# Peptides against a protein of PDB entry 5KEZ, part 194

Target 1, 320 residues: chain A of PDB entry 5KEZ
Amino acid sequence: NVAIYNPFRPWWERYQPVSYKLCTRSGNEDEFRNMVTRCNNVGVRIYVDAVINHMCGNAVSAGTSSTCGSYFNPGSRDFPAVPYSGWDFNDGKCKTGSGDIENYNDATQVRDCRLTGLLDLALEKDYVRSKIAEYMNHLIDIGVAGFRLDASKHMWPGDIKAILDKLHNLNSNWFPAGSKPFIYQEVIDLGGEPIKSSDYFGNGRVTEFKYGAKLGTVIRKWNGEKMSYLKNWGEGWGFVPSDRALVFVDNHDNQRGHGAGGASILTFWDARLYKMAVGFMLAHPYGFTRVMSSYRWPRQFQNGNDVNDWVGPPNNNGVI

## One batch from the design tools (peptide; made by RFdiffusion4, then SolubleMPNN)

Design b2_p22_5_s4 (from b2_p22_5, 8 letters changed)
Fold by OpenDDE base, seed 1:
Structure b2_p22_5_s4 (fold): chain B 320 residues (1-320), chain A 22 residues (1-22)
Amino acid sequence: as target 1 above (320 residues)
Amino acid sequence: MVNATYDPSLEGFLWLEDGFTE
């Protein structure tokens, strides 16, 4: 991914790929392979947060300022380490003046325009699908068990399906022959927009962002809500079907006040309430549960916003 | 190799040897 130095190596640089090389501040490919092997050998399975909707920001300077030193040029859409070129992006499809998503009530913009400046890949192209599949298959062959598909709302479900259809079975060293990767898709659907979580049910599970948001209000006793109201928790609260839901109390985005959930989201900063929420989530049968493991950073609130919400995970291992 | 069963609802496998169930 791109190396961002202002602010200094933020968490979100990881979501700006310039190649599919396994060479980041989290480690190199050998280290990753070793970790996956060790985890699998003790019954811990690995799924990868796969960023396949886009490459880096359009405004990032061209050069080799990346975690693996790969050259890239956002201006010309040149990512030779893949390789991608100008033919592999949706610049010609997006009809907005800025090239970015301007109206989330326009599903075409949401899927064909740039998400906050991130260069949007043309997932309709078989070439692009194949390059992504090659990346994911490399991970599968290493021994990962599945994927979180980042920014799935911004990809056409059919394009996702086309990529998934190209995936290998899981590594038979650890998984039964014919095993398929576990897939869940990040789709932010709190209602009110044309793109629905149900659009993606055919590809795998979907993140249920209503879960953490509503649970937070209940645990916080907002609006007179009571724990007893959780008797019909899940589908009874208007959530997606349990067998399609991946549920969580918080994620890296809404933990920082971004994305979906707002102020109701409980985090480790609210230790007691957070433990209650996580405990409830783990005890209740609704959905596939995900527990967040995060880190503390020096929060500084200015006008209600944490100006240090960019701070990335601790890193002092020498990997740049 | 882990003992797993495919669950269509999960679009993947449940690894029963790990005590996982849904």
Scores: peptide ipSAE 0.000, ipTM 0.334, DockQ to the pose 0.064
Fold by OpenDDE base, seed 2:
Parts: structure tokens; sequence; C-alpha cells
Structure b2_p22_5_s4 (fold): chain B 320 residues (1-320), chain A 22 residues (1-22)
């Protein structure tokens, strides 16, 4: 991914790939392979956050400022480490003046235009699908159990399916022969927009962002909400089917007030209420549960916004 | 030793050691 130094190595640089090399601030490919092996050997499975919707931001300077030193040029859409060129992006398909998503009520913009300037890959192309599949298959062969698909809302479900159809079976050293990777897709659907979580049920589980948002309002006792209302928690609250849901109290985005859920989201900053929410989630059978392990950072609020929301995990001069 | 089985019909893993189902 790109190496950003202003601000100094923010968390979000990780979501701006310039190659599919397994070479980051967290380590090299050999170290990753070692970690996967060690985890698998004790029954801990690894799921990779796969960023396959886009490459880095269009405004990032060209050069070799990346975690593995690979050259890239966002301006010319040149990513030779893959390789990608201008033919592999949706610049010509997006019809907005800016090239970015401007209207989330237009599903075609949401999927064909750039998410906050991130160069949008042309996932309709078999070449692009194959390059992504090669990346994911390499991880599968190493021994990962599955994937979180980042920014799935911004990809056509059919394109995702086409990529998934190219994937290998899981590594038989740790998984039964013929096992398929576990897939869950990040789709933000709080209602009111044309793209729905149900559009993605065919590819695997989806994130249910209503879960943390609604649970937060209940535990905070907002708007007269009561714990007794949780009697029909799950589908009864309009959530996706349990077998399609991945549920969580918070994630790295909405922990910083971004993404979905707003101020209702409970985090470790509200320790008592957060423990209640996590405890409830783990006790209740609805959905596949995910527990957040995060870190504190020096928050600095200006006009209601944390100007330090970019701060990444604790590090030693950029090394995690 | 394999301690989990992926079931495509459930789109998840069955953990043999814990009896986990999805």
Amino acid sequence: as target 1 above (320 residues)
Amino acid sequence: MVNATYDPSLEGFLWLEDGFTE
C-alpha cells in the first residue's frame, strides 16, 4: 500500500493498495506465512481484509513511496507491480463530473465511480478479476480461511461472484478437502438507499450495521428505547437473516464516527456500556459475531470532529 | 488434524471440537 507520512502513517493508508504483494508495516510474506501456520496449528483461523474495489487515491503522488517499494502512478493509472493500466479502471464508465461518487441514490455511481477519490477498478474485466483472484488464491494457498471484502457496496455483486468462482479450495493441510473460503462482505445498508444488503446474499455473509447502531440506542436509552424491546432482537428488528449476518458493536470506521451508526455506536471509550453491548452480542444467537480489538489514541475534538481520527495502531517509528 | 469442516449449504464452518454451527 501507499506509505503516507503526512499525517504520519495513518490507519487508512492500509486501504490504498498499489500492489498485491504481502509486504506491509506488519511484516513480509514469510512472516505472514509463519503467522498463518502458527495460528492454524492451534485452531485459530485467519480472515484477510481484502481491498479489491480500488487502488490508491487519485491524488497520491507518483513514485515508490509504498510499503514494499513498488512504483505506482495514480495520475496515469499505472500500477506495474500488478500490473494495472488505464484500461483497468472505470474512469470512462463513471459519468460524474468529478469522477467521484456524487449521489448515493444512483447505484451506478456508487459502483462505477471513485469512492472518495480511490481509483475504481474495472471489475467487469476478466483480466482484473483474474489479478484479484490470483492475489486471493495466493492467500488461500498460504492457509487463510476466508475474507472480508472491503467496500463491497461499491462492487457489482456479479463481479464479486465472478472473482469468487475463480478461488481455490482451502489449504488441505488445515481444512477438509474441497472446503471453500468463508466470505463476508462489508455493505453499509441502514435503509434509504437503492443498494441493499440482500443484493449480496449470494456471495456470502454481509455486515449488519443496523446491529451496532440500534443496540447503541437501546443501551444508551435514547428515544425511550428499553432493553425489554430486545425480546425479538434480530430479524424482528428488520435485520438481515441470521445466516447472512456478521454482527459487531463497532468497527474501526464507526469507532471514529465514520461509516455508519453515528453517535449511537458504542466503543471502548464508553467502557461500561460497551461491555454491556458486547456481552449481549456474545450471548445472543443472532448472526456471526465479531469482537473488536482496538487501541486508544489522543483524541482532539474541533467543531465536533476528532482531528486525530487518522491515528493508527501503536507503532515504533512506523513499524507495527 | 482438521478440527473444522466448511459446509457450503451453511456458508460457514462447522467446528467439530465445539459443535459450532452457522
Scores: peptide ipSAE 0.000, ipTM 0.318, DockQ to the pose 0.057
Fold by OpenDDE base, seed 5:
Structure b2_p22_5_s4 (fold): chain B 320 residues (1-320), chain A 22 residues (1-22)
Amino acid sequence: as target 1 above (320 residues)
Amino acid sequence: MVNATYDPSLEGFLWLEDGFTE
């Protein structure tokens, strides 16, 4: 991914890929392979956060300022380490003046225009699908168990399906022969927009962002809500079917004060209430549960916003 | 995915863009 130095190595640089090389601040491919092997050998499975909707931001300067030194040129859409060119992006499909998503009530914009300037890949092209599948298959062959698909809301479900259809079976050294990768898709659906979580049920599980938002409100006792109201928790609260849901109290985005759920989201900053929420989640049978493991950072609020919300994990001069 | 907030005036999410580029 791109190496950002202003601010200094933020967490979100990881979501701006310039290649599919396994070479980041977290380590190189050999180190990753070693970790996956050691984890699998003791029954711990690895799921990869796969960024396949886009490449880096359109305004990033061309050059070799990346975690593995790969050259890239956002201006010309040149990513030779893949390789991608101008033919592999949706610039010609997006009809907005800025080239970015301007109206989330327009599903075509949400999927064909740039998410906050991130160069949008043309996932309708078999070439692009194949390059992504090759990346994911390399990880499968290393021994990962499945994937979180980042920014799934911004990809056409049919394009995702086409990529998934190209995937290998899991590595038979650790998984039963014929096993398929476990897929869960990040889709933010709190209602009110044309794109729905149900659009993606055919590809795998989806994130249920209503879960953390509603649970936070209840545990905080906002609006007079009571724990007793959780008697029909799950589908009874309008959530997706349990067998399609991946549930969580918080994630790396919304624990930074914004995103789906807003201020209702409970985090480790609210230690006691957070433990209650996590305990309830783990005790209740609804959905497939995910527990967050995060870190503290020096929060600095100005006008209600944390100016340090960019801070990444603990590091030594940029090295994790 | 990039952090965002819901904006009723835009009838959708407003994604945070500040600091996303050098």
Scores: peptide ipSAE 0.017, ipTM 0.429, DockQ to the pose 0.029; fails the geometry check
Fold by OpenDDE base, seed 4:
Structure b2_p22_5_s4 (fold): chain B 320 residues (1-320), chain A 22 residues (1-22)
Amino acid sequence: as target 1 above (320 residues)
Amino acid sequence: MVNATYDPSLEGFLWLEDGFTE
């Protein structure tokens, strides 16, 4: 991914890929292989956050300022380490003036235009699908158990399926022969947009963002809500089917005090209430649960926003 | 990526443009 130095190595640089090489702030491919092997050997499975919707931001300077040293040129859509070129992006398909998503009520924009400047890959192309599949298959062969698909809302479900159909079975060294990768898709569906979580059920599980948002309001006793109302928690609250749901109290985005769920989201900053929420989540059978492991950072609020929400995990001069 | 926030004063969600910084 791109190495960003202003601000200094933010967490979100990880979501701006320039290649599919396994070189990051956390280590190189050999170190990753070692980790996966060690984890698998003790029954801990690894799921990779796969960023396959886009490459880096269009405004990032060209060069070799990347975690693996790969050259890239956002301006010319040149990512030779893949390789991608201008033919592999949706620049011509997006019809907005800015090239970015301007209206989230337009599903076509959401999927064909740039997410906040992030160069949008043409996932309709078999070439692009194959390059992504090669990346994911490399990870599968290393021994990962599955994937979180980042920004799934911004990809056509059929394109995702086409990629998934190219994936290998899991590594038989640790998984039963014929095992398929576990897939969960980040889709923010709070009911106000045309793109629905159900559009993605065929590809795997989806994130249920209503879960953390609603649970937060209940535990905070907002709007007169009571814990007794959780009697029919799950599908009874309008959530996706349990077998399609990945549930969580918080994620890295809404820990920053904004995002899906907003102020209702409970985090480690609200330790007591957060423990209650996590305890409830783990005790309740609804959905596949994800527990957040995070870190503290020096929050600085200005106009209700944390200006330090970019701060990444503890590191040594950028190296984690 | 997040593009909505809950507003307890409105007892609902507000949709907004949000994403990663370029």
Scores: peptide ipSAE 0.014, ipTM 0.439, DockQ to the pose 0.030

Design b2_p22_7_s1 (from b2_p22_7, 10 letters changed)
Fold by OpenDDE base, seed 5:
Structure b2_p22_7_s1 (fold): chain B 320 residues (1-320), chain A 22 residues (1-22)
Amino acid sequence: as target 1 above (320 residues)
Amino acid sequence: FNDYFYDKEKNKIDGFLYHDPF
């Protein structure tokens, strides 16, 4: 991914890929392979956060300022380490003036335009699908158990399906023969927009962002809500079917006040209430549960917003 | 319906089976 120095090595640089090489601030490919092997040997499975919707930001300077030293040029859409070129992006399909998503009520914009400047890959192209599949298959062959698909809302479900259809079975050294990767897709659907979580059910599970948002309001006792109202928690609250739901109290985005849920989201900053919410989540049968492991950062609120929401995990001069 | 591959030895869900959920 790109190495960002202003601000200094933010968490979100990880979501700006310039190659599919496994060299980041977290380690190299050999170290990753070693970790996967050790985890699998004790029954701990690894699921990769796969960034396949886009490459880095369009405004990032060209050069070799990346975690693996690969050259890239966002201006010319040149990513030779893949390789991608201008033919592999949706610039010509996006009709907005900025090239970015401007209207989330336009599903075409949401899927064909840049998410906050991130160069949008043309996932309709078999070449692009194949490059992504090669990346994911390399991980599968290493021994990962599945994937979180980042920014799935911004990809056409059919394109995702086409990629998934190219994937290998899981590594038989650790998984039953014929096992397929566990897939969960990040889709923010709180209602009110044309793209729905149900659009993605065919590809695997989806993130249910209503879960943390609604649970937060209940635990916080907002709007007179009571724990007793949770008697029909799950589908009864309008959530997706349990067998399609990946549920969580918070994630890295809404922990920082971003994304779905707003102020209702409970985090480690609200330790007591957060423990209550996590305890409830783990006790209740609805959905597949995910527990957050995070870190503290020096929050600084200005006009209601944390100006340090970019801060990444503890590091030594950028190295984690 | 069962969408997961199950490792009987480890008693854990190891994978996902793609199919129409309905």
Scores: peptide ipSAE 0.020, ipTM 0.458, DockQ to the pose 0.059; fails the geometry check
Fold by OpenDDE base, seed 2:
Structure b2_p22_7_s1 (fold): chain B 320 residues (1-320), chain A 22 residues (1-22)
Amino acid sequence: as target 1 above (320 residues)
Amino acid sequence: FNDYFYDKEKNKIDGFLYHDPF
């Protein structure tokens, strides 16, 4: 991915890929392979956060400032380490003035335009699908158990399916023969927009963002809500079907988010309430649970916003 | 809506913006 130095190596640089090389601040491919092996040997499975909707931001300077030193040029859409070129992006398909998503009520913009400047891959092309599948299959062959698909809301479900159909079975050294990778898709569906979580049910589980938001309001006792109201927690609260849901109290994004919905989210900063929420989540049968492991950073609020929300995990001069 | 927010001054992605959908 792109190496960002201003601010100094933020967490979000990880979501700006310039290649599919397993070479990041967390380590190289050999170290990753070693970790996967050691984890699998003790029954801990690895799921990769796969960033396949886009490459890096269009405004990032061209060069070799990347975690693996690969050259890239966002301006010309040149990512030779893949390789991708201008033919592999949706620039000509997006019809907005900015090239970015401007109207979330327009599903075509949401899927064909850039998410906040991130160069949007043309996932309709078999070439692009194959490059992504090759990346994911390499991980599968190493021994990962599945994937979180980042920014799935911004990909056409059919394109995702086409990629998934190219995937190998899991590595039989650790998984039963014929096992399929576990897939869960990040889809932010809080209602009011045309793209729905249900559009993605055919590909795997989806994130249920209403879970943490609503649970936060209940645990905080906001708006007169009571724990007793959780007796029909899950589908009764308008959430997706349990067998399609991946649930969580918080994630790296909404730990740093702001707004009415973000304010309800419980995090480690509210330790007591957070433990209550996580305990409830783990005890309740609804959905597949995900527990966040995060870190503290020196928060500095200015005008209600944490100006240090970019801070990544503890590191030694940028190396995790 | 909810989206990543963009720092226009730095031309960089800065984080996640949460909006109340209700």
Scores: peptide ipSAE 0.014, ipTM 0.490, DockQ to the pose 0.024
Fold by OpenDDE base, seed 1:
Structure b2_p22_7_s1 (fold): chain B 320 residues (1-320), chain A 22 residues (1-22)
Amino acid sequence: as target 1 above (320 residues)
Amino acid sequence: FNDYFYDKEKNKIDGFLYHDPF
């Protein structure tokens, strides 16, 4: 991924890929392979946060400022380490003046335009689908059990399906023959927008963001909410079907949030309430549960915003 | 629920924009 130095190596640089090489501040490919093997051998399965909607930001300077030093040129859409070229992006397909998403009520913009400047891959092209599938298949062959598909809301469900149809079965050294990868898709659907979580049910599970938001409100006793109202928790609250839901109290994004909605999210900073929420989530049968494992950073609030929300996790690999 | 926040002045992603869940 891109190496960002202002601020200094933020966590979110990991979501700006320039190649599909398994070489980041978290480790190299050999270290990753060793981890996957060791985990599988003791019954711990690994899924990968796969960033396949986009490459890095359009405004990032060309060069080799990346993990593992791969060259890239956002201006010319040149990513030779893949390789991708200007033919592999949706620049001509997006019709907004900026090239970015300008209206989330326009599903075409949401899927064909750049997410806040991130170069949007042309996933309708078989070439692009194949390059992504090759990346994911390499991970499957290493022994991962599945994937979180980042920014799935910004990809056409049919394009995702086309990629998934190219995937190998899981590695038979650790999984039953014929096993398929576990897929869950990040789709932000709180209602009121044209793109729906149900658009993606055919590809796998979907993140239910209403879960953490509403549970946070209840646990905090906001708006007169009571625990007794959770008697029909799940589908009764308008959430997606249980067998399509991946649920969580918080994630790395909303853990750093602000505003009216962001404030409802419970995190480790709210230790007592957070434990209550996580306990409830694990006890309740609705959805497939995910427990957050995060890290502390030196929060510094200015005008209601944490100016240090960019701080990334510590590592022992230096500046790579 | 949230998206990347794009800083126009810095031409970079610096944070997140959140939707109101209520």
Scores: peptide ipSAE 0.015, ipTM 0.488, DockQ to the pose 0.024; fails the geometry check
Fold by OpenDDE base, seed 3:
Structure b2_p22_7_s1 (fold): chain B 320 residues (1-320), chain A 22 residues (1-22)
Amino acid sequence: as target 1 above (320 residues)
Amino acid sequence: FNDYFYDKEKNKIDGFLYHDPF
């Protein structure tokens, strides 16, 4: 991914890929392979956060400032380490003036335009699908158990399916022969927009962002909410079917006070309430549960916003 | 990175075969 130094190595640089090489601030491919092996050997499975909707931001400077040292040029859409070129992006499909998503009530913009400037891959192309599949298959062959698909809302479900159909079975050294990767898709559907989580059910589980948002309001006792209202928690609250839901109290995005769920989201910063919410989540049968493990950073609020929300994990001069 | 602020309901079902982690 892009190595960003201003601000200094933010957490979100990981979501700006310039190649599919497995060398990042967390380690190289050999170290990753070793980690996956050691984890699998003790029954801990690894699921990779796969960023396949886009490459890096359109405004990032060209050069070799990347975690693997690969050259890239966002301006010309040149990512030779893949390789991708201008033919592999949706620039010509997006009809907005900026090239970015401007209206989330327009499903075509959401899927064909750039998410906050991130260069949008043309996932309709078999070439692009194949490059992504090769990346994911390499990980599968290493021994990962599945994937979180980042920004799935911004990809056409059929394109995702086409990629998934190219995937190998899981590594038989640790998984039953014929096992397929576990897939869950990040889809932010809090209602009110045309794109629905149900559009993605055919590809795997989806994130249920209503879970953390609603649970937060209940635990915080906002708007007269009571714990007794959780009697029909799950589908009764309008959530997706349990067998399609991946649930969580918070994630890295909304943990920073913005994003899906807003101020209702409980985090480790609210230790008591957070423990209550996590405890409830783990006790309740609805959905597949995910527990956040994060870190503290020096928060500095200005006009209601944390100006240090970019701060990444503890590191040694950028190396984790 | 995704920043959103909205809330409404949804319910449908479909299945994809994947490895069950449990």
Scores: peptide ipSAE 0.016, ipTM 0.506, DockQ to the pose 0.045; fails the geometry check

